# Designs tried in a protein design run: peptides against a protein of PDB entry 3PBP. Part 119

Target 1, 203 residues: chain A of PDB entry 3PBP
Amino acid sequence: LNEKDLNLILNKSLVMYESLDSTTDVIVKRNVIKQLQFVSKLHENWNSRFGKVDIQKEYRLAKVQGPFTINPFPGELYDYTATNIATILIDNGQNEIVCVSFDDGSLILLFKDLEMSMSWDVDNYVYNNSLVLIERVKLQREIKSLITLPEQLGKLYVISDNIIQQVNFMSWASTLSKCINESDLNPLAGLKFESKLEDIATI
Target 2, 203 residues: chain A of PDB entry 3PBP as posed
Amino acid sequence: LNEKDLNLILNKSLVMYESLDSTTDVIVKRNVIKQLQFVSKLHENWNSRFGKVDIQKEYRLAKVQGPFTINPFPGELYDYTATNIATILIDNGQNEIVCVSFDDGSLILLFKDLEMSMSWDVDNYVYNNSLVLIERVKLQREIKSLITLPEQLGKLYVISDNIIQQVNFMSWASTLSKSINESDLNPLAGLKFESKLEDIATI

## One batch from the design tools (peptide; made by RFdiffusion4, then SolubleMPNN)

Design b2_p19_6_s3 (from b2_p19_6, 11 letters changed)
Fold by OpenDDE base, seed 1:
Structure b2_p19_6_s3 (fold): chain B 203 residues (1-203), chain A 19 residues (1-19)
Amino acid sequence: as target 1 above (203 residues)
Amino acid sequence: MDILMESLGKKIEFNSKLK
């Protein structure tokens, strides 16, 4: 974590806080407020010289939010278990795609549409946990691991059996990135969400 | 497509508040 990233997190937390109103659930309010308090304190106590912050024990008790929902959820995957997860950058900003693998050999490519906070007050806190299904890629093999390289945008490496395969989704991710960055959804019309699969190496 | 468009719209709206 660097100072730039910390500033971004702070700004996101502020926007989340400002979205609260009288109709917002009390549990949500508490979590968003605690999130903002934590990030604000983190920013205040940031030691740029050492790239670290001294955090009180109470804030270290925060938990990752979950579970998440996928919309639409592929009916075929109800009986299967997620095995790996990866996040792939699609531009030099902060836009990213989430990939989840399943034990049937499927990969699902997902978009996170909402900002999330950590769980601070209640166990199993769930809010803004929706993911949008973009594409399902069926490999029909056991997926051992997912690898991403930060310098390679829109590329995912899948290790299965004795083969490394590359999933390249920049054909549609470039358009998605453009839509987000330019605040224009028109380029989505007619867009095909089909990734390119390529064998890279045999292990 | 409709779900994705709605989601992208939410993301865009959120980003606009960060600027």
Scores: peptide ipSAE 0.498, ipTM 0.929, DockQ to the pose 0.777
Fold by OpenDDE base, seed 2:
Structure b2_p19_6_s3 (fold): chain B 203 residues (1-203), chain A 19 residues (1-19)
Amino acid sequence: as target 1 above (203 residues)
Amino acid sequence: MDILMESLGKKIEFNSKLK
């Protein structure tokens, strides 16, 4: 965590707070307010010289929000268990793709559209927890690990028993990034969501 | 596609408030 990241988190928390209105659920309002209070204190107590934050005990992070929903969820995966998760940057503006692996050897590539807060007051707090399915990649291998490299946008490395494979989805992620950054969804028309799979090394 | 477009729209709307 650096000053830039902290500022971004604060700004996001402020936007969430400002989006509250009379129609917002009371539980959501309370949770968003708690989130903003916590982040504001972090920002206030930030020591840029040492990269440290003095956290008051009164602001204990309760829990990570969950569970998440995936739409649409592939019916075939209902009987399988998620094994790994990774987040891959697709541009320098912090747009990201979420990848989840399953024990059948499948990878799903997901888009996270909404900002989420931590859970503060209520157990199993759920709000803005949706992920959109973009692509399913079937590797038919036991996936041991998912690795990302910050300098390599839109690339995921999949480690199995005897091979490292690269999943490259910049063919469509570049367009997605452009759509978000330029606030124009027109380039999505006719876009194929097909990643490239390449063998990198034998283990 | 419709779900993705809706999701992207929400993201764009949120980002517009950050600027």
Scores: peptide ipSAE 0.496, ipTM 0.929, DockQ to the pose 0.772
Fold by OpenDDE base, seed 4:
Structure b2_p19_6_s3 (fold): chain B 203 residues (1-203), chain A 19 residues (1-19)
Amino acid sequence: as target 1 above (203 residues)
Amino acid sequence: MDILMESLGKKIEFNSKLK
């Protein structure tokens, strides 16, 4: 975590807070407020020299949100179990693709459309937990690990028993990134969401 | 495509509030 990241998290938390209204569920309100409080305190106590912050014990109890929903969910995957998850940057502006692997050897590439808060108050907190299916890549291998490299945008390395494969989705992710950054969805017309699969090494 | 478009729209809207 660096100062830039912290500022971004703070801004996101503020936007989430500002989105609250009288119709918002009380549990959601509590979680968003607690997150904002935490991030605000984190920001206030940021020691740029040491890259450290003092965190109160109460905030250490926060958990990741789950479960998530995928839309549309591939019917074929209902009988399979997710095995790995990875997040891949597609640009330098913090746009990301989420990848989930399944025990059938499938990869699904997902887009997270809404900002998500941590669970601060209740167990099994669920809000803005939807992911959009972009592409399914069928590897038909037992996927052991998913690896990303920070300097390689839109690339995912899949490790199976005897092979390392690269999934490169920059063919469409570059356009997606552009659409988001420029607030123009027109370039998506006719875009094919087909990743490139390449064997990198046999192990 | 429609679901993705909607989601991208939401993301864009959210980002607009960050600026």
Scores: peptide ipSAE 0.499, ipTM 0.929, DockQ to the pose 0.796
Fold by OpenDDE base, seed 3:
Structure b2_p19_6_s3 (fold): chain B 203 residues (1-203), chain A 19 residues (1-19)
Amino acid sequence: as target 1 above (203 residues)
Amino acid sequence: MDILMESLGKKIEFNSKLK
């Protein structure tokens, strides 16, 4: 990820934000806002001196000295650039998944840890803005955009080349949501974090 | 899995403080 790529992501997020109005679905609105918040924070601290904190056992989203981290980071994506970002609600509460696409056609599905959530709620910069890697989905296509739809929990629409694909991760996200909401992690035992990919339309 | 579980644990703990 370089500054140019980050600016592109930011601009896309801003355009989406500016398209929001009073008629926009509340779920869509929330997702766009959260996405913008994430990207804006990333942009704000991209070259910040304060963002160059070394966090042990974590990998930086954009660079080693970046403000956001992914744990674990998929080594195969080290040389690739992030192209899109989205946030997807997995329940009617506040649980959500962050998705980042890369120019190799990969999607990574990420869970926001507590530290990152706190940094979004406060004006103070927090050095530990970490995400947990849940799954990597390989599309092997040029990902042009990521779209979420109103009231579609755990679903992401990916536009790549001449195809729209749906990524559905409710197979594991429903369990994740349940675990969080019920304060019980036992249901995670043996859970496979494998999203379903479906072709929706050719364009 | 371990990292995720740890993260979820933190989230759960945080949520408990919000209630």
Scores: peptide ipSAE 0.456, ipTM 0.913, DockQ to the pose 0.323

Design b2_p19_6_s4 (from b2_p19_6, 11 letters changed)
Fold by OpenDDE base, seed 2:
Formats: structure tokens, C-alpha cells, sequence
Structure b2_p19_6_s4 (fold): chain B 203 residues (1-203), chain A 19 residues (1-19)
């Protein structure tokens, strides 16, 4: 975590706070407020020389939000278990794709709808937890691990028993990035969401 | 496509507030 990242987190937390209104659930309000308080305090206490902050014990009680929903969830995957997760950057900004592997050898590529807060007060906190299914890639192998390289946008490396495969989704991810960055969804028309699969190495 | 478009729009709207 650096100062730039902290500023971004603060700004995101502020935007989330500003989105609250009289119709917002009380639990959501409390959670967003606590997050903003934490991030604000973190920002105030940030020591740029050491890249650290004294974190109060109370803030360490925050949990990762969950569960999440995937829309649409492929019906055939209901009987399978997720095995790995990875996040892949698609541009030099903050746009990313989430990848989840399953024990049937499938990969699903997902887009996160909204920024999410941590869970502060309640168990099973759920807000803005939607993930959108973009593509399913069927490898038909036991997936051991998912690897990403920060310098390689829109690329995922899948390690199976004897093979390393690259999944390259820049063919469509570049368009998504453009749509987001330019605030124009027109380029999505006719876009094919098909990743390229390539064998990189055999072990 | 429609679900994705809605999601992208939400992202766009959120980022517009960060500027």
C-alpha cells in the first residue's frame, strides 16, 4: 500500500458514503460509515517515509464481504466447487477481470459491478456483491493454480498437472476498458467474448 | 449482454464521481 493507493481508497470510500440516502439499509449505512472512518483515520496517520500507519485494534475486526453472486451462473457448474480465484488487470488504470476456476476444469471470467466495502459490524454482510459472467472457458483439466503477471494485461496462466496454458482475453477486454474509460458502451455491439487459449509449456 | 451493459454503466457512473 502506498500513498496513491490510499488516496484512491479514500476517494472510493467517500463516493460510497455520498451514495447513502434515506432509503439505504441501516446495516449498509453503518458499514459504509465505519469504512470511511477507518480509511480517513488511516489517511491521517499515514507516514509516507515508512509507508505505514498505526492501526487500532478495532479496525482489525473487519472481515471480507461475502457471499457474492454470479449472474448468470452456469447451471452445469452448480454441482462443482470453486478451486482458485485470480484478478487480472486489463488496463493501466483500475479495471480488472475476476477469474474463478472450478473442479470440472472450467474457468469463468467475471466483471465486478461496483466497488465493495469491507464487513465491519455484521456477519454475512452483503452489498454490491454482484459479479457478471462474461465467459466460460472449459479446460477439462484439474486446475492447480492461477497465475497473473502485472506487466501482462488481460493474460491468465493456468497450471494443470503437466501443462501451463495462457488464457488471453484482451480481444474483448480492451473494448471493455475503452467503454469504461470513455464512458461509451457502443463498442460492445457485436463484441465476441472469446478468449484465446494457448499451451505455453509442458512439464 | 444486457446484464454486462448495466454493470459497465454502474462502473462508469461510479468513476464519474471520483473525478
Amino acid sequence: as target 1 above (203 residues)
Amino acid sequence: MDILMKSLQKKIDFYSKLK
Scores: peptide ipSAE 0.478, ipTM 0.921, DockQ to the pose 0.764
Fold by OpenDDE base, seed 1:
Structure b2_p19_6_s4 (fold): chain B 203 residues (1-203), chain A 19 residues (1-19)
Amino acid sequence: as target 1 above (203 residues)
Amino acid sequence: MDILMKSLQKKIDFYSKLK
């Protein structure tokens, strides 16, 4: 975490706060407000020299939000269990793809549609928890782990059964990134969401 | 496609507010 990242988090928290209205659930309002208060306090107490913040103990009670939903969820995966999760950057901004693996050897590539806050006040806080299915990649392997390299955009490394495979989805993710960054969805027309699978090494 | 497009639009809208 650096100052730039903290500023971005603050701005996101502000936008979330500004999105609150009379129709917003009371629990959501409370949670978003607490998020903003925490991030604001972090920003105020940021020590740029050491990259540290003095955090009050009360704010350490926050938890990661969950559970999440996937839309559409592949019906075939209802009987299987998620095993790994990874986040892959697709540009130099903050656009990313979420990947989840299942015990049937499936990988699902997901897009997060809404910004979320941490859970502050209520256990099992859930709001804006949907992910959109982009692609399902079926591997005929037991997936042991998912690895990402920060310097490699749109690439996921899958370790399974003594093989390392690369999933490269920049064929469509570059267009996705462009659409987001340019605020133009027209390039999505006719786009094929098919990742390239390549064997990298045998273990 | 429609679901993804709607989701992307939400992301775009959110980013527009960050500017």
Scores: peptide ipSAE 0.476, ipTM 0.921, DockQ to the pose 0.775
Fold by OpenDDE base, seed 4:
Structure b2_p19_6_s4 (fold): chain B 203 residues (1-203), chain A 19 residues (1-19)
Amino acid sequence: as target 1 above (203 residues)
Amino acid sequence: MDILMKSLQKKIDFYSKLK
């Protein structure tokens, strides 16, 4: 985390705060405010020289939000259990794809459409928890782990019992990134959401 | 596609507020 990243997080938290209105649930309001307070304190106490923040015991460690809603959810996967999750950057900004694996050997690639806050006050906090299904990749293997490399955009490494496979979705993710960054959705027309699978190594 | 487009638009709209 650097100062630039911290500023971005702060700005995101501010935007979330500013999105609150009279119709917003009280729990959501409180949670967003709590996050903003935390991030603001982080920003205030940021030591740029050491990349360190002094955090007073005033703030509890927040939990990751959940559960999430996937839309559409593949009906076939209702009978299966999610096994792994990974987040893959698709550009040098902040755009990312979420990948979830299932015990049937499927991967689903998901888009996070909204910024989420951490859960501060309540368990099972749910707000802006929607994920959009982009692609389902059927590996038909027991997926042991999902690995991402920060320097490798739009690539996911899937480790199974005897093989490492690369899932490369830059064929479509680059377009998504472009659409977001340029605020133009036209390039989506005719785009195929098909990832490339490659065997990397046998283990 | 429609769901994705709507979601992307939401993301775009959010980012517009960050600038």
Scores: peptide ipSAE 0.480, ipTM 0.922, DockQ to the pose 0.798
Fold by OpenDDE base, seed 3:
Structure b2_p19_6_s4 (fold): chain B 203 residues (1-203), chain A 19 residues (1-19)
Amino acid sequence: as target 1 above (203 residues)
Amino acid sequence: MDILMKSLQKKIDFYSKLK
């Protein structure tokens, strides 16, 4: 974590706070406020020279938000279990794709809908927890692990028992990134969400 | 497509507030 990253987190937390109104659920309000308080204190206590901060005990009890929803969810996958998860950067900014594997050998590529806060007060806190299905890739293999490399945008490495495969989705992710960064959705028209699958090595 | 476009628009709207 560096100062630039911390400033971005603070700004995101501020935008979330400013979105609160009289119609917002009380639990959501409380969580967003606590998130902002934590990030603000973190920013205030940040030592840029050493990258250090003093964190009070109460804030260390925060949990990751869950559960999440996928829309649309492939009906065929209701009978299968998720096995691995990975996050892949698609640009040098904040845009990323989430990948989940299933025990049928499927990969689903997902877009994270909105920014989320930590869970502070309640178990199973749910707000802005939607993931959007972009593509399903059927490998028909037992997936052992998912590997990503920070320097390789839009690439996922899938490890099975005897093979390493690369899933490359930059064919559509570059357009997606452009749409977000330029605030223009027109380039999505006619875009095919089809990843390239390549065998990298036999193991 | 429609669900994705709506989600992207939400993200765009959020980012517009960060600028």
Scores: peptide ipSAE 0.471, ipTM 0.921, DockQ to the pose 0.790

Design b2_p19_7_s3 (from b2_p19_7, 12 letters changed)
Fold by OpenDDE base, seed 5:
Structure b2_p19_7_s3 (fold): chain B 203 residues (1-203), chain A 19 residues (1-19)
Amino acid sequence: as target 1 above (203 residues)
Amino acid sequence: MKEKLETKKEIGKFLVERL
């Protein structure tokens, strides 16, 4: 995320904020305001702490577009609805984790074992995105948004009504990245897929 | 590229079998 990308997100958040009218749902207003506040704080912190890193990487909000399957799907989540999705980079080689939030306050961290982009080179067109369950994190909060920073590998920011929390999964994602890049699964043996949850700010 | 794809498939199997 360079200053331009942060400015783009800020501008998008500002445009979203400016699009708020008297008819806009209070929840939507609050979410946009919170997103704007977060991005603004990030922008302030960016200007103070992060020198000009020219990150030309297109903020592809990789919207997982199309049908996807989650395997295994946690049985406890069958009665709940997915609320947000985010993609988190785990290395500079574009390995990523998918996160989905649910209205019970759960997060699921998911591995893309079949990538559509790589399936174009395979005679079998996989129409469905395959997602494999890595971890379930229970926040017990209403999740308003998921935010990722491209400069912060293996970190997810979860915005709820009053708190911003960080989910840090680099404890296992660094090993996973290594396994992918080296084509060696041996380091996965005995690996604990337990993310760290930290409170970052009250909002 | 093919090797990375196969590795991801095997990682997927590992992750499923773990649970």
Scores: peptide ipSAE 0.659, ipTM 0.952, DockQ to the pose 0.400
Fold by OpenDDE base, seed 4:
Structure b2_p19_7_s3 (fold): chain B 203 residues (1-203), chain A 19 residues (1-19)
Amino acid sequence: as target 1 above (203 residues)
Amino acid sequence: MKEKLETKKEIGKFLVERL
């Protein structure tokens, strides 16, 4: 991400927000507002917290797909602002989980039930990138950064002021990956979507 | 490819319906 790119996303998010009227579906309104809040927060923190590197994938996602919809959006997070986004691979293929952090210290884990049409064309953004809620993890900390390591499947590192925590969702993500790859949903029955949280280091 | 796409949609539906 560069500043120009972030401004473009911000402008798109603003245009979408301005397009909202009384007839717009409540879910759509919520999603657009949340996207705007997220992008605004990214913009505010651009110079201070977001190093050049990690934001590129999430930026590609945001540029290519326009607004994302989260379904269902956790009602408890409605008044909170999204602070970070990350994409985590769950297998050696292309299956991934999207993670969004909020200023209440929550992390949501999201499934992309629709494939991204990689429209590299700035003008061809797909309206409504579908993201489905898997899990909400309450960290009870200010989330400064989300870090992913390509060699660490199904793991997210969460950096707060004084601690690095690992969120490990391979307990369910391995099954999810299998279901996708084998086109079989049966293993999802009775699966607990509960991630493991572990303290890695104090900083 | 088509099968994987449909599977993802079905997974999405499953994930929504469980909540």
Scores: peptide ipSAE 0.659, ipTM 0.953, DockQ to the pose 0.493
Fold by OpenDDE base, seed 3:
Structure b2_p19_7_s3 (fold): chain B 203 residues (1-203), chain A 19 residues (1-19)
Amino acid sequence: as target 1 above (203 residues)
Amino acid sequence: MKEKLETKKEIGKFLVERL
């Protein structure tokens, strides 16, 4: 699989996620439902521990639309298939990280260095969404779903068969957010892009 | 707006060049 083939798989997975309709595969629907049930349970547990967060129902499924290119693409992942995608907010200003999972149990954390201007001009649709590799996290598990909570900045929950793990990247994402918002790259010098992995629960 | 877009592009370059 070359970079083009992987972009095609990512695009197919994204299109498949966007095309969740009555014709969607029962397995995909079941995974989405399980994801929703788990988010609801995590939310209930969070509300019990930390007080009433009125989660307004804006599941902005930020539909990442269009063909994406990942640069650099990890050569080890060329033979693997992308399985899930998630978008994680890192601040209140709509800065976000994209995460993609693979069937080898890897996660890649990606930066959108080009914003798709929704140019509604059909003729100038720059179809190439650029994604830049930040970090690869190797879980060595079959990843069933990726979950994000809007109130939990820079946190990703990874669901496998037997475990729920949290990936926390606020150690570097707070600095990245600051760099974007202040238009200053100096704080990136010497920054370690290493996420924290923690086991949250056994299933 | 333009400044943030340029900043994101430069961050992208930085992230590629570090690897």
Scores: peptide ipSAE 0.656, ipTM 0.952, DockQ to the pose 0.457
Fold by OpenDDE base, seed 2:
Structure b2_p19_7_s3 (fold): chain B 203 residues (1-203), chain A 19 residues (1-19)
Amino acid sequence: as target 1 above (203 residues)
Amino acid sequence: MKEKLETKKEIGKFLVERL
């Protein structure tokens, strides 16, 4: 799979998630239904363990529209297929990280260094949504779903068949948020882009 | 807005160059 094929799969997966109609691929429908059933079960378990988290249903699946360029794309992932995408807020100011999962059990955490919405400069219509690699996390398991909670900044929940794991990247995302908001890159010097992985629940 | 855009571009450059 080349970068263009990955973009097509990601766009197709996003379009299929939005267009869950009678024509949606049975596999995608099953995956969405399994994700929904799992989110419901997660919601039940979450309500029991963590209290009433009002999972505000706004899983803003960031409609990442258009071709994406990932730079650098990890060479080890060229032969693998992207399975899920999520957008994770890192602050209350709308700064976000994009996460993509692969069928090898890898997660990539990505930074949007170019926002199409801000490039209203007609001449620099970068038709490609630029995504920059921050970190690769290897889970070595089949990733069924990615879940984000709006009240939990810099946290991603990864769902596999038997386990829910939390990826917490606030160790670096808090600094990244400050750099963006203050227009100062100095705090990035010597920053380790290492996320914390924790097992949350066995399912 | 312009400053935030430039900051994001420079962050992107930094993130690429560190690898």
Scores: peptide ipSAE 0.656, ipTM 0.951, DockQ to the pose 0.454

Design b2_p19_7_s4 (from b2_p19_7, 11 letters changed)
Fold by OpenDDE base, seed 1:
Structure b2_p19_7_s4 (fold): chain B 203 residues (1-203), chain A 19 residues (1-19)
Amino acid sequence: as target 1 above (203 residues)
Amino acid sequence: MKEILETKKKIGQFLIERL
């Protein structure tokens, strides 16, 4: 993602916001507002400090036309603003987890239960991009950036002021990947969706 | 492909229902 791409997303989010009227569903309004807040904050953060966010993967999410729906949305995060987004591969088959950070220091790990390509399928038109809550990770830190390494499956690096932390969710994501690839949900029964947080480096 | 998409939908439902 370059600044031009981010501006395009911002403009799309603005157009979507401007399309809201008194007849618009309350859920749709909330989703559009949250998306605009997220993109606006992302844009603000872009201009200030990090000239190279490897946004190529986030660009897939950014190319998504339409509101995002997070289910369930954590009530505690309702008043907070999303600050960063990352997509983390969990296998070589391109199964992925979406991570969103908030200005309270929370991370939410999200599952894409609907493929965006289906949103354009006339027979299966999905107005909203569905994201399902897997886990909320509370970091007692201001999150500056999210980094992923393509060679490191199921790992997210969280950069704060004084520390780099790794969120490792392969404890459950390996099982999730297997369930997707084998079309079998049985291994999810009793699975704990608890990520491991580890300090990697002090800054 | 279709089977994977259905599996993802079911996983989504499972993840919601567990909460």
Scores: peptide ipSAE 0.664, ipTM 0.953, DockQ to the pose 0.506
Fold by OpenDDE base, seed 3:
Structure b2_p19_7_s4 (fold): chain B 203 residues (1-203), chain A 19 residues (1-19)
Amino acid sequence: as target 1 above (203 residues)
Amino acid sequence: MKEILETKKKIGQFLIERL
């Protein structure tokens, strides 16, 4: 995820929040509020590290519609703050995994089961952009940054104070890519969603 | 296009139901 993608998620979460009225179910309200808080914290952390994007100017130009709910959201992470976000390509066909880091040293790998259509049409507002939990990876480190290399499919580099680690999820992401591209879910049966963690370098 | 979108939705459902 670049800053644009994060702003997209934030704007979507804001629109969902603004769509809340007195008739909205209490559980839905709570989930939307929690999501907005999560994304807002992510955005704040992003802006502090990569520069202040004037949200007010982008809010006018890219009304990207629709909240991003993480489902299921790991209950253990409700009290933690999201620190970084990345998007990792898993094939050459634009299939991607979203990764979010937390201040507990956890990574979550997420699937976009709904495409972010930039619906500019207010009337065709698809209110449900979901991110689905694939895997939680516990690094037990302060995560400074997430790096992806376009030429390295299904690989995420995690930078902490003293180490660079690689998270490699091609063991399952290759199958996932195939399932998407072939419109066949059968290969997912019995698939283990376990990423490989490797130490690359000490800093 | 429509088929891919439906497939992604089904994958999302599968990923939730496995947990």
Scores: peptide ipSAE 0.663, ipTM 0.952, DockQ to the pose 0.542
Fold by OpenDDE base, seed 2:
Structure b2_p19_7_s4 (fold): chain B 203 residues (1-203), chain A 19 residues (1-19)
Amino acid sequence: as target 1 above (203 residues)
Amino acid sequence: MKEILETKKKIGQFLIERL
């Protein structure tokens, strides 16, 4: 993210907020308000904490013109601010995981169960980009940036002051990818959604 | 396309209900 990209996201969130009327569904209103609050907090913290966030991949989420809802949102994170977003491919198709970092050193891994582009074809279009909580990873470090490599499926690199760590979630993401591609949920039964954390380099 | 959407929706429901 540069400041320009954040301003673009903020402006989109404001336009969505201004589009709310008395006929808008209560859930949609709540989600647009939550998105605006989230982006506003990001904007306030941009000037104080965010050096060059490389948002080229986060812009894929920002291109999705809709309110974002995280369900369930971890209650412990209500007092904390999101610091980075990343999208990680889990297969050679279009299946992806969304990651959000917080200033408490937490990562949340999120599943897009409703895609806006696909919801337009459904008579009950809820203007809601639903993000479902998969896992919370507590790093207990100040997260400076999130990096992903397109050739490295289900891997997220977390950069802190003195260390680069890898979060590897292919233990469950490979099964999740199969479930999506085969339209079969049976392999999810008994699956552990536990990512592997490894130290890659000391900086 | 409809099948993938329904599958993703069911996965989302599963992920919520497991918590």
Scores: peptide ipSAE 0.663, ipTM 0.951, DockQ to the pose 0.513
Fold by OpenDDE base, seed 4:
Structure b2_p19_7_s4 (fold): chain B 203 residues (1-203), chain A 19 residues (1-19)
Amino acid sequence: as target 1 above (203 residues)
Amino acid sequence: MKEILETKKKIGQFLIERL
């Protein structure tokens, strides 16, 4: 991501927000507002916190797919602002979890139930990137950054002011990956979507 | 490919319905 690219996303998010009227579906309204809040927060933190590299993947996601819809959106997070996004691989293929952090110290883990049409074409505005809520993790900390390591499947590192925490969701993500790859949903029955939170280091 | 897409959709539905 560069500043120009972020401005483009911001402008698109603003245009979408301005397109909202009284007839717009409540879910659509919420999603557009949240996207705008997220992009605005990214813009505010652009110079200070977001290294060039991590933003590039999320930028590819945001540029290519327009607004993401989160379904269901946690009602408790409605008034909070998204602060970071990350994509975590759960297998050696292409299965991934999207993570979004909020300014209340929550992290949501999201499933992409629709494939991203990688429309590299700026003109192919895919209106709905569907994201499905898997889990909400309450960290109770200001989340400064989300870090992913490509060699660390199903792991997210959360950086706050004084601590690095690992969110490990392989307890369910391994099963989810299997279900996708085998086209069998049976292993999801009774599966607990509970991630493990571990303190890694104090900083 | 089509099967994977359908599976992902069904997973999405499952994840919504469980909440």
Scores: peptide ipSAE 0.663, ipTM 0.953, DockQ to the pose 0.493

